# Designs tried in a protein design run: peptides against a protein of PDB entry 7Q4I. Part 60

Target 1, 281 residues: chain A of PDB entry 7Q4I
Amino acid sequence: HENSTIAERLYSEVRVLCWIMTNPSNHQKKARHVKRTWGKRCNKLIFMSSAKDDELDAVALPVGEGRNNLWGKTKEAYKYIYEHHINDADWFLKADDDTYTIVENMRYMLYPYSPETPVYFGCKFKPYVKQGYMSGGAGYVLSREAVRRFVVEALPNPKLCKSDNSGAEDVEIGKCLQNVNVLAGDSRDSNGRGRFFPFVPEHHLIPSHTDKKFWYWQYIFYKTDEGLDCCSDNAISFHYVSPNQMYVLDYLIYHLRPYGIINTPDALPNKLAVGELMPEI

## One batch from the design tools (peptide; made by RFdiffusion4, then SolubleMPNN)

Design b2_p13_7_s1 (from b2_p13_7, 7 letters changed)
Fold by OpenDDE base, seed 2:
Structure b2_p13_7_s1 (fold): chain B 281 residues (1-281), chain A 13 residues (1-13)
Amino acid sequence: as target 1 above (281 residues)
Amino acid sequence: SILEKAEKLASLR
């Protein structure tokens, strides 16, 4: 009853490795639910932890746990990916164990781009990094070339990339990527609506949910709105999604259908050359 | 990130 031909094509042509930031205390509480919901739609799914878990398929990185070690874990995660998995995918998504991702929508966004283009996407914030950086919670996706540059060119150079493991991981990787000329892409759709979101859908969809003084409005790189026009019809991610809400979202997105309404997908855009970006909106 | 969580918590206080 469902035609997934285009989605299947994109699954093959836009290969995504998803790595999930987690810790041993969250393997059962959170990470397991990622694996049982949206994570199954990645071409490859890896959980990055401090302890191995064969049931989860978690990797034990040589890092400590806690908020002060997230940057260290991110560096080790991408080193691990580069060493073992760089050819297993074209794009490499970082997500938290409470991030929900619609992988098909991400493939659609990424389709025109070459994985050899040094670019990464996510919810772009404007502070600290000149070109902006991508929200850690919303998840961010690096091209294969971006991963190469990060691991091979940035990480070994303390002048380009912070050598210690402390700091905000999303800001720090943003600095490193900028320093090796990885472009902070624009993830908005053709209508200028965002695709990556650092909060749950409710917080973005409900008008006046937050005061205008809320930090988010000061941090967003691109002008955005609230309500139904806040978010692309092809939105990619939401953050602070509870384990139970992951199953709800899976049901709503992939199972629940309004009878008699059929969506016809837009035609795929032309592929871009290496180094080429989509036109500015 | 730690920054986002900290800022979110601050706004809820």
Scores: peptide ipSAE 0.067, ipTM 0.800, DockQ to the pose 0.230
Fold by OpenDDE base, seed 4:
Structure b2_p13_7_s1 (fold): chain B 281 residues (1-281), chain A 13 residues (1-13)
Amino acid sequence: as target 1 above (281 residues)
Amino acid sequence: SILEKAEKLASLR
């Protein structure tokens, strides 16, 4: 027996549209496994592609394929969302087809925030953007207001948002969002532990997995430790998760239980007013 | 991102 009352409440009150960055070659190889695992816990799940796939619920965006067009695809994806789905959710998550997301933990993080607050969350990196930007691989979530500002205010203005489709998509959206005063939020838990991760759990949990020269340590906006203290008990996402690992994670998180251990959820924080953020740790 | 993928692959080798 499981009590999911709080999770069900948050499912209703913190509506999340998840859009998955994919391509036609990955519909069967990767995207379908997202749909069969964590994606089913989104309020709405859309796969953004260059080809339509009714079985997957994939949308054909007017973009070319290739790594150099990810920024173009991101722009078109959010335009599509704004046009068709802006009222279908409160929060809008971008994830890759090899990102695994614990949506309940994301709802918990987002609960105090108004979707009318111009804010977005993810794994914050410090280079290129003054306030920071969110790692593309870890996934990032925009409030409804952030999506509106991005699509309506930023995208149409070449001074605010890059018109070309080239560049690192996560950096470029970060620049655009900063230019329209969308705040780069702090996604860390109350203990200062991260929730969005650009790598698999193993890479974060194992101490000395990488040397100090590893780019990640220079890019992270907030200082973090390796080992068990690296990751929040309410972690939200991991990247470079293989299709097989998605099913493993799904089993470990939602099915496997240590007998005799019952977790009591923390109390929900008070809701913030529009424009208010939780204090940074 | 393109950057993340490139840097990850380089660092894991």
Scores: peptide ipSAE 0.063, ipTM 0.796, DockQ to the pose 0.222
Fold by OpenDDE base, seed 3:
Structure b2_p13_7_s1 (fold): chain B 281 residues (1-281), chain A 13 residues (1-13)
Amino acid sequence: as target 1 above (281 residues)
Amino acid sequence: SILEKAEKLASLR
């Protein structure tokens, strides 16, 4: 028998709306598998597409498909959320249809923060944006206040936010958020280990999987290592996860147990005041 | 991310 009392508490106290970036060609191939796995653990799950799908709960945003429209889709997605769902959650996660997320671990990370604090979290990259920006593939989560500032203050002002739909969506939202004083938070755990990952677990856990010249090492904002020390015990997300791998991860994380080993969760930290961040390590 | 995919593909030897 499993005791999920703390997880249930956090489910109610740290409400998360997850929106999934997808397209009509991936509704059946990828998105439905998100819905059948980790997406069911969000307080609300919405698929942002260019076509409506009632079975998937997909929204047709007024944007075209293609790589050059991802930024446009991100802007419209957050506009849609702000208009229809801003009070349905405290935190708003963007993920791709091949991102896997352990929502309970995200709630744990977010617990001390006020949703009225202008902050967002993810895998922080250092180029292009002074404070850094969050990797699109790893997924990033905005506070309610961050969404408000993005939609109400940044998007309407071409000086603060790119008006056209071209560019890398994660970089562009990072620029916009910085311009309205939304802080790029530190998602690392108390040991300095990352929680949001732009690749599959194998790529992070196996040493020397990539060349030392691999772009990732130049992009990562915080110094990180390979191997078991790469990743928090409370890791939140991985990217490039196939539909089949999503079911495998669901089984491994939520069903498979080593007999005789019981994990006791750490105590919840104290809540922070509005505008207060956890100290950086 | 468009950049991530592009850079990843470029680094794949």
Scores: peptide ipSAE 0.065, ipTM 0.795, DockQ to the pose 0.226
Fold by OpenDDE base, seed 5:
Structure b2_p13_7_s1 (fold): chain B 281 residues (1-281), chain A 13 residues (1-13)
Amino acid sequence: as target 1 above (281 residues)
Amino acid sequence: SILEKAEKLASLR
């Protein structure tokens, strides 16, 4: 028997809308597997595409396909969310169709924060943006207020937000959010371990998987190491997860149990006031 | 992201 009382409470109190960036060629190959695994644990799940798919719940955004249109798709996705879904959730997660997310762990991280606080979380990188920006592949989550500021204040102003649809999607949204005073939060746990990851677990857990010259070590905002200490016990996301691996992860995380071991969850932290952040470690 | 893919490919060369 399973006791999910705390998870059910957080499901109701920390509502998450997940939007998945995809394209028509990936509806069946990738996106449907998100819907059949971790996506079912979001309060609302929407697939942002260039073609409508009623079976998938995919929206046809007025954008072209290709890598040079990812920023355009991101802008239109958040415009769509703001127009139709801004009150359907408290937090708004962007993920790719090959990102895996443990939504319960994200709710745990977000619990103390007010959705009216202009903040967003993810895997923070240090280049290009002074306060940092969140890795697109690891996925990033905006508060309701952050979405409002992005769509209403940043997007309409070419001085604050890039009007062209070209560029690195994650960098461009990071610039826009900084320009409207949305804070790049710290997603690390109390032990200083990361929660959002731009690669599969294997790439982070195995020491010396990459050399010191690997770009990731120069981009990461907070100092981190490979090995078991790389990742929080309450990790939230991994990237480059194949469709088959999504089902494996679902089994390992939610079904497979070591007999005789019972985990007791930590107490929930105190809620923060609007505009207040957790103390830095 | 586009940057992550580009930088990853550059590091593997």
Scores: peptide ipSAE 0.065, ipTM 0.795, DockQ to the pose 0.212

Design b2_p13_7_s2 (from b2_p13_7, 7 letters changed)
Fold by OpenDDE base, seed 3:
Structure b2_p13_7_s2 (fold): chain B 281 residues (1-281), chain A 13 residues (1-13)
Amino acid sequence: as target 1 above (281 residues)
Amino acid sequence: SILEKAEELAALR
């Protein structure tokens, strides 16, 4: 009793490759639950690890494990994608193995943009990078052109991109992307509400969950509110989602329905030209 | 990651 015609259209027109940051110890504990929930809605799903897992479809990247190697893993992941999968999708999402993503909402946000536009989206933070950078935990999505510029132009040049594997992964890719003129897009909806979130829904929806001195409020690029106005009706991602919570979210978002309430989607916006962005709110 | 930032800030305090 569900009409998914528009979602099916977007699935075909806005192709998304999702790569999941994971490690061998989390293949069974976390990653498999991504595969069994939101990951199945990606056009292609790849788990980037240090060990191969045929059941999970995990790739063994030539990197070590640990927090100090996250940047190295990100570089190798995008190199792998560029070499093997650059034409398999239009957009390339990085997510953690505890990130939950509503892929349909991401396709909706991305629909007007050309994949040949050098742009990427996520939860934008303001420190360290002039144009901002996207939170690693909330997940971030690169256009095909952004991936090309990152891999072909930025990575080979130590002046543009950090050559060692140390550092904050999300900050480092943000620096690299800025240096090759990949734009840090605005992922907010037309009401100015965020779509990518670095915490679980509860932490964003409940007012005064954190004190005013909490680092997050100093890091956010755009002014945001707490409570129900914090989050878009078309929110895309949440972080620190446990495996069990992934199944709960899947049920709540895709199965549970309030009887008698019918959601009518907004019309799709016009497509933008290559290099064109939506106006900032 | 956000955890890294939290740890970094904790280390700075």
Scores: peptide ipSAE 0.036, ipTM 0.743, DockQ to the pose 0.244
Fold by OpenDDE base, seed 1:
Structure b2_p13_7_s2 (fold): chain B 281 residues (1-281), chain A 13 residues (1-13)
Amino acid sequence: as target 1 above (281 residues)
Amino acid sequence: SILEKAEELAALR
């Protein structure tokens, strides 16, 4: 009894490839639950690992496991995507195996942008990179042109991109993307509320959950608040979501409805020209 | 966890 016509249109016009950062020990524990929940709403879903798993659709990248290899895995993941899948989608999302994503809300945010615009979106942090970088945990999405520039122009040049596999993957990709003029976009909605979140909803929605001295408040690029005004009605992602919580979120977002309340979606914005961004709030 | 993320970021400083 629902009308999904607009969502179906966006599924066709705003194609998203989702790649999930995982490892062999998490294939059954975490990754399969992504596949059974929000991952099924991606146009294409790939799990990037160190071991192949045909049931999961996991790819074995030529990298080691551990936190010190996340940057290496990110580089190899995007190389793999560029070689095999660059024309299978318009946008390319990185997420962790404990990130939950509302893909329809991401398509809505991306709709006005050209995939040929060198841009990427996520939860923007201000340290280390002049234009900012996107939080790894919240997930980040690159345009097709951003992927091309990263793989073809940045990765082969040690002056533009770190050649070894050490370092914080989100900071390192942020540096590389800046060096090839990929823009760090603003993912906030028209009310200035965020869409990508590096923690669970509870941590953002509850006022004074953390001390104001907590690192997050010093890292956020845009001023943000706690409470109900913290988060867009069209929020895209949350991090540190347990496997059980993924099924709960799927139920709450896609099935549970308050009887007698009808939601009417806003009109789609006008499409932007190649290279054009939405005005910052 | 939030603590894990905090530790990771502290190590980057």
Scores: peptide ipSAE 0.035, ipTM 0.743, DockQ to the pose 0.491; fails the geometry check
Fold by OpenDDE base, seed 2:
Structure b2_p13_7_s2 (fold): chain B 281 residues (1-281), chain A 13 residues (1-13)
Amino acid sequence: as target 1 above (281 residues)
Amino acid sequence: SILEKAEELAALR
């Protein structure tokens, strides 16, 4: 009843390794629900923790736990990926254990780009980093070349990348990536609608949910609207998604269908050359 | 991130 030919093609051509930021206390509470929902649609799924868990496929990184260690964990996670998994995928997604991702939509966005292009995508914020940085909670995806530059060129140089493990991990990786000329890409669709979101769908879809003084409106790099036009039809991620809501989203996105409505996918764009980006909207 | 959470909490106060 379902034609997934294009999705299957993209699964093969746009390989995504997803690594999930988690901790031992969240293995059962949160991380396992990622594995049982959207994480199964990644080409490879790894949980980055401080303790090994064979059931979850969690890796014990040599870092402590807590908010002040997230940057340290991110550095060690990408070091681990580069050493063991750099050829297992073309793109490398960081997500939290309460991030929900529609991986097919991410593959669609990434399809025209070369993984050898030094670029990364996510929900772009404008403070602290000149080119912007990607929201940690919304998740961000690095090209293979971006991972290489981060691990090989940025991390070993304290002038390019913070050596301490403290700080906001998304800001810190954003600084490091900028310093090695990894471009902060535009993840918006052809209509200018966002694809990566740092909150649950409800917070983005409902007009006037927050006042104009809410920090998010000051942080967002690109102008955005509220309501149904807030979000791409091919949205990629949402944050602060509870374990139960992950199953709800899985049902709504992949199972629930309005009878008699058939979506015809747009044609795939032409592939870009190495170093080339999509035209600005 | 810790920044997002901190800013979110600040907005809710």
Scores: peptide ipSAE 0.040, ipTM 0.770, DockQ to the pose 0.209
Fold by OpenDDE base, seed 5:
Structure b2_p13_7_s2 (fold): chain B 281 residues (1-281), chain A 13 residues (1-13)
Amino acid sequence: as target 1 above (281 residues)
Amino acid sequence: SILEKAEELAALR
């Protein structure tokens, strides 16, 4: 027996729509495994593709396939969400079909924030965008107000958002969101540990896995280290997770238990007013 | 992302 009362409360109060970036060739190979693991814990799960798949719940967006069209797919995905699903959730998560997400930990992070606050969260990088932008691979989550501003105010204006479909989607949405005053939030926990990660747990947890010249250390917005202190106990996402690893992570996180150890959750923080952010560490 | 992959490949060279 387990007590999930707080998790159930947050499931109701912090509603999350997850949209997964995928393509027709990955429906069976990757996307299906997201649906069978962490994706089932979203309030709503949609796969954004170029072909419809009723078994997967995949939407055919009016875009081509390929890495040079990811920005185009992102724009069309959020347009689709705004038109059909803007009231189905409070928060809107983008993830890749090889991203793993602990949705309960994301709800915990988001709980104090108003969905009417123009803010988004993820793994913040410092280049190209003054306030920073969120790593595409780690996944990023927009408030309902952020989605509204993106679709209604930014996308129709070529001066605010790139009009063509080429470019790095995470940088381009970051530029666009900054131009409509959507804030790049701080996803770190109270100990200053990150929650969104652009690599698998092994790459972050093992000290000296990468050298000091590795691009990641130049891109991270907040200072971080490798090792056990790299990651929050309430981490939210990891990238480059294989389909098999998704099932392993589901087992380890939700089923495997050390006998005799009972975790008591921290008290929920006070809710913030609209426009208010948590104090920076 | 496209940038992450590109930068990762550059770092491995």
Scores: peptide ipSAE 0.041, ipTM 0.770, DockQ to the pose 0.215

Design b2_p13_7_s3 (from b2_p13_7, 8 letters changed)
Fold by OpenDDE base, seed 2:
Structure b2_p13_7_s3 (fold): chain B 281 residues (1-281), chain A 13 residues (1-13)
Amino acid sequence: as target 1 above (281 residues)
Amino acid sequence: DVLEEAEKLASLR
């Protein structure tokens, strides 16, 4: 017997729209597997592409394909969300078609925050943006107010937000959000462990998998460790997850159980007022 | 930077 009462409550109270960055060549190869696994746990799931696909629920954005168009696609995706879906959710997750997300853990992290607080979360990096920015691959989640400020205040102003479609999409949105006073939140758990990860679990869990000169250690905003202490028990996302690995993760997380072990969830924290953040750990 | 992450990850494989 499974008790999902708290998860069901959070599904209703912490509504998440997930948009997946994809392209027509990946609709069948990658995106459909997101839809068949973790994407089904979003309150709303949209695939942002350059071509429409009714089977996938893909939207054709007015953008070209290619590596240099990711920033353009991100801008158009959030414009589309603001125009059509801003009231359909409280939080708006960007993920790639090879990102795996435990949506229940994201809802738990977001629960105390008001969606009217101008904040966003993800794997925070320190370069280029004073307050930091969120890694694109790990996925990042904006509050409803953050989306509003991005689309209405930042995008129309070339002084606040890059008007062309070139550049690293995660850095560019980070600059835009900072310029409209959207706060780069701390997504770490109460033990200071990360929740959003720009690589597969193996790369974070195995000590010395990368050398000390690996760029990640210079980019990460908060001090982090390798090994089992790297990652929250309530981790939210991993990147570079293959389609097959998505089904494996779904089985391991939602079906496979060690007999005789029962987890009791921590109590939900008190809700914060509009504009309040959890203390940094 | 997703592209930078991908390129750097590929170099570690």
Scores: peptide ipSAE 0.027, ipTM 0.639, DockQ to the pose 0.210
Fold by OpenDDE base, seed 1:
Structure b2_p13_7_s3 (fold): chain B 281 residues (1-281), chain A 13 residues (1-13)
Amino acid sequence: as target 1 above (281 residues)
Amino acid sequence: DVLEEAEKLASLR
């Protein structure tokens, strides 16, 4: 029998609202598979779209579809969350409809932090934003205070946040958040291993899979290795995960067990004060 | 393919 006592505790103490970036053409193709797999482990799951879908729990945001509207959709999604759901969770995850997330591992990372701390986490990239920004594809999670600052302080001010809907969604939110003193946190584990990944596991796990001239190696904020040491044992997300692969990952992570191996979780760290961060590695 | 994924990611920008 499985012992989930700690996971149940974290489910209650570290409440996560997951919003999924999608569009009407992907409701059946992609989004429903998120709902049937990892999305069911969120405290609240919302699909942000341009069309309402009651079966999916999709919201119709007042935005057009297409790549040029992703920033617009992100702004409207967080406005919607702030208006309707800001008290439904402590942390607010953005993910794509082809992102897979191990929500329990995210709760473990977030546990010591106050949701009133202005911070967000993800796969940190170094270009364009001084403190860095979080990769859109890997998914990123904002504290409740970060959402408040983004919606109330940043969005209404064109000097702090881009008013038009053009630009790279992840870069633009990163600029806005920096301008309201939301900190780009370090999501690495105690061994310095990453937790949020902008590609599928195989692209991170296989040594020399890419040339070191590949853009990713120039974008990563923290130096990382390839191979088994690339990724935390408590990894949180992977991107470009196909619908079929989501079910495979669900089976491998939550059902498949090597007989006779028992994993004992590490002790939870002490909780931090409001505004306090874990030391960087 | 990592290159294809890179192109896809770039297209989101």
Scores: peptide ipSAE 0.028, ipTM 0.712, DockQ to the pose 0.476
Fold by OpenDDE base, seed 3:
Structure b2_p13_7_s3 (fold): chain B 281 residues (1-281), chain A 13 residues (1-13)
Amino acid sequence: as target 1 above (281 residues)
Amino acid sequence: DVLEEAEKLASLR
């Protein structure tokens, strides 16, 4: 007794490949729980690791593990996607094995955009990159054209993209994407509320959870508040979500319903031309 | 950087 007609339409029209950053030690501990929850709502789901796992559908990338190799893994992941899967989707989401994503809300945000527009979305941070970059933890989504530019134009040129595997993964991809004119989009809703979040819901929803000296307030590109006004009704992602919390979120979002309350979705916006963005608010 | 973000969280809490 659920009408998913619009969601099914968007599933077909806004195809999303999700790749999950993981490692062999987390295949069973974390990654499998992504596969069993929100990952099943992607059009395609791939786990990027250093070891192959046929049960998980994990790819062994030619990289080491640890923080100093995350950038290397991201480069190899997108190279792999471009070589094998560039036509399997319109949009390409990077998420961690402790990121939770409401894929339907992401499709809703992406619907008006052309996948041929060089754009990517996420939780935008302001340091290091002039146009900003997307927080790695919150996850970020590239258009097909953005992936093409990243792999074909940026990666082969050491002047445009860092050739070694060291550095902050999210900052480095942000620099590369800026250098090939991939735009850092605004993922906020019409009320100016964020959709991609680098922490768990509790950390965003509870006011005064962190001191104003906390780095996050210095990094966030757009002004944001804590409390119920922190987050869009159509929020897309949260980070540091434990395996147990993934199942809780899946239950709360997709199964638990207050009896007698029916949510009517807003009308879809008009589609944008290639290269056109929604106006910033 | 997930690990860097985690370290920053741990250091500031």
Scores: peptide ipSAE 0.028, ipTM 0.719, DockQ to the pose 0.232
Fold by OpenDDE base, seed 4:
Structure b2_p13_7_s3 (fold): chain B 281 residues (1-281), chain A 13 residues (1-13)
Amino acid sequence: as target 1 above (281 residues)
Amino acid sequence: DVLEEAEKLASLR
């Protein structure tokens, strides 16, 4: 027996379209496992590829494959979403085919925000973009208004958004979004703990797993601790999750229960006005 | 860049 009343409410009120960055070689190896695990909890799930796959529900974008085309694929993915799906959801998550996402926790974070607020969330990095940008691997979520501004205002203007398909995908979208006044939100919980993670849980949870010279510590926008305090109890995403680990995480999060422990969810915060953000911690 | 991040992560292993 499980009480999912609040989760069901949020599923209806905080609609999330998840688009997965993939390629034809990963349809069977990785993407299908997203579909069979956390992706089923999205309101809509689309796989963005260079080849159509009806079994996967993959879209063939007019882009080439390879590292240097990720930015091009992101631009085309959001153009596709805007054209076909902009009203199918309130929020639009980009994730990789090796990203695991707890969609319920994302809905909880997004609940107070209006989808008409130009904002996006993820693991915020500080380099290259003044307001910061969201790590591509951790996944990032745009409001409907953010998608509109990106596609309609930023993409058509070479002064606002890079026309070439080369470059770091996450940095480039971050630049574009900043240039159209889409705000880089703070995804941390009320305790200042992160929710979007660019690595697997083990890498964040184990203290001294990385040295202080590791690039991540220079990139993070907000200072974070290692160990159990690294991660919110309502963490949203992890990256570099293998297909097998996706099933393990699904089991651990949604099936495995310590007998006799009942978790009571926190009360939902008040909804914010359009353009309003939660105060930074 | 996802691949760049992966390469950086791999260098730690």
Scores: peptide ipSAE 0.029, ipTM 0.721, DockQ to the pose 0.214

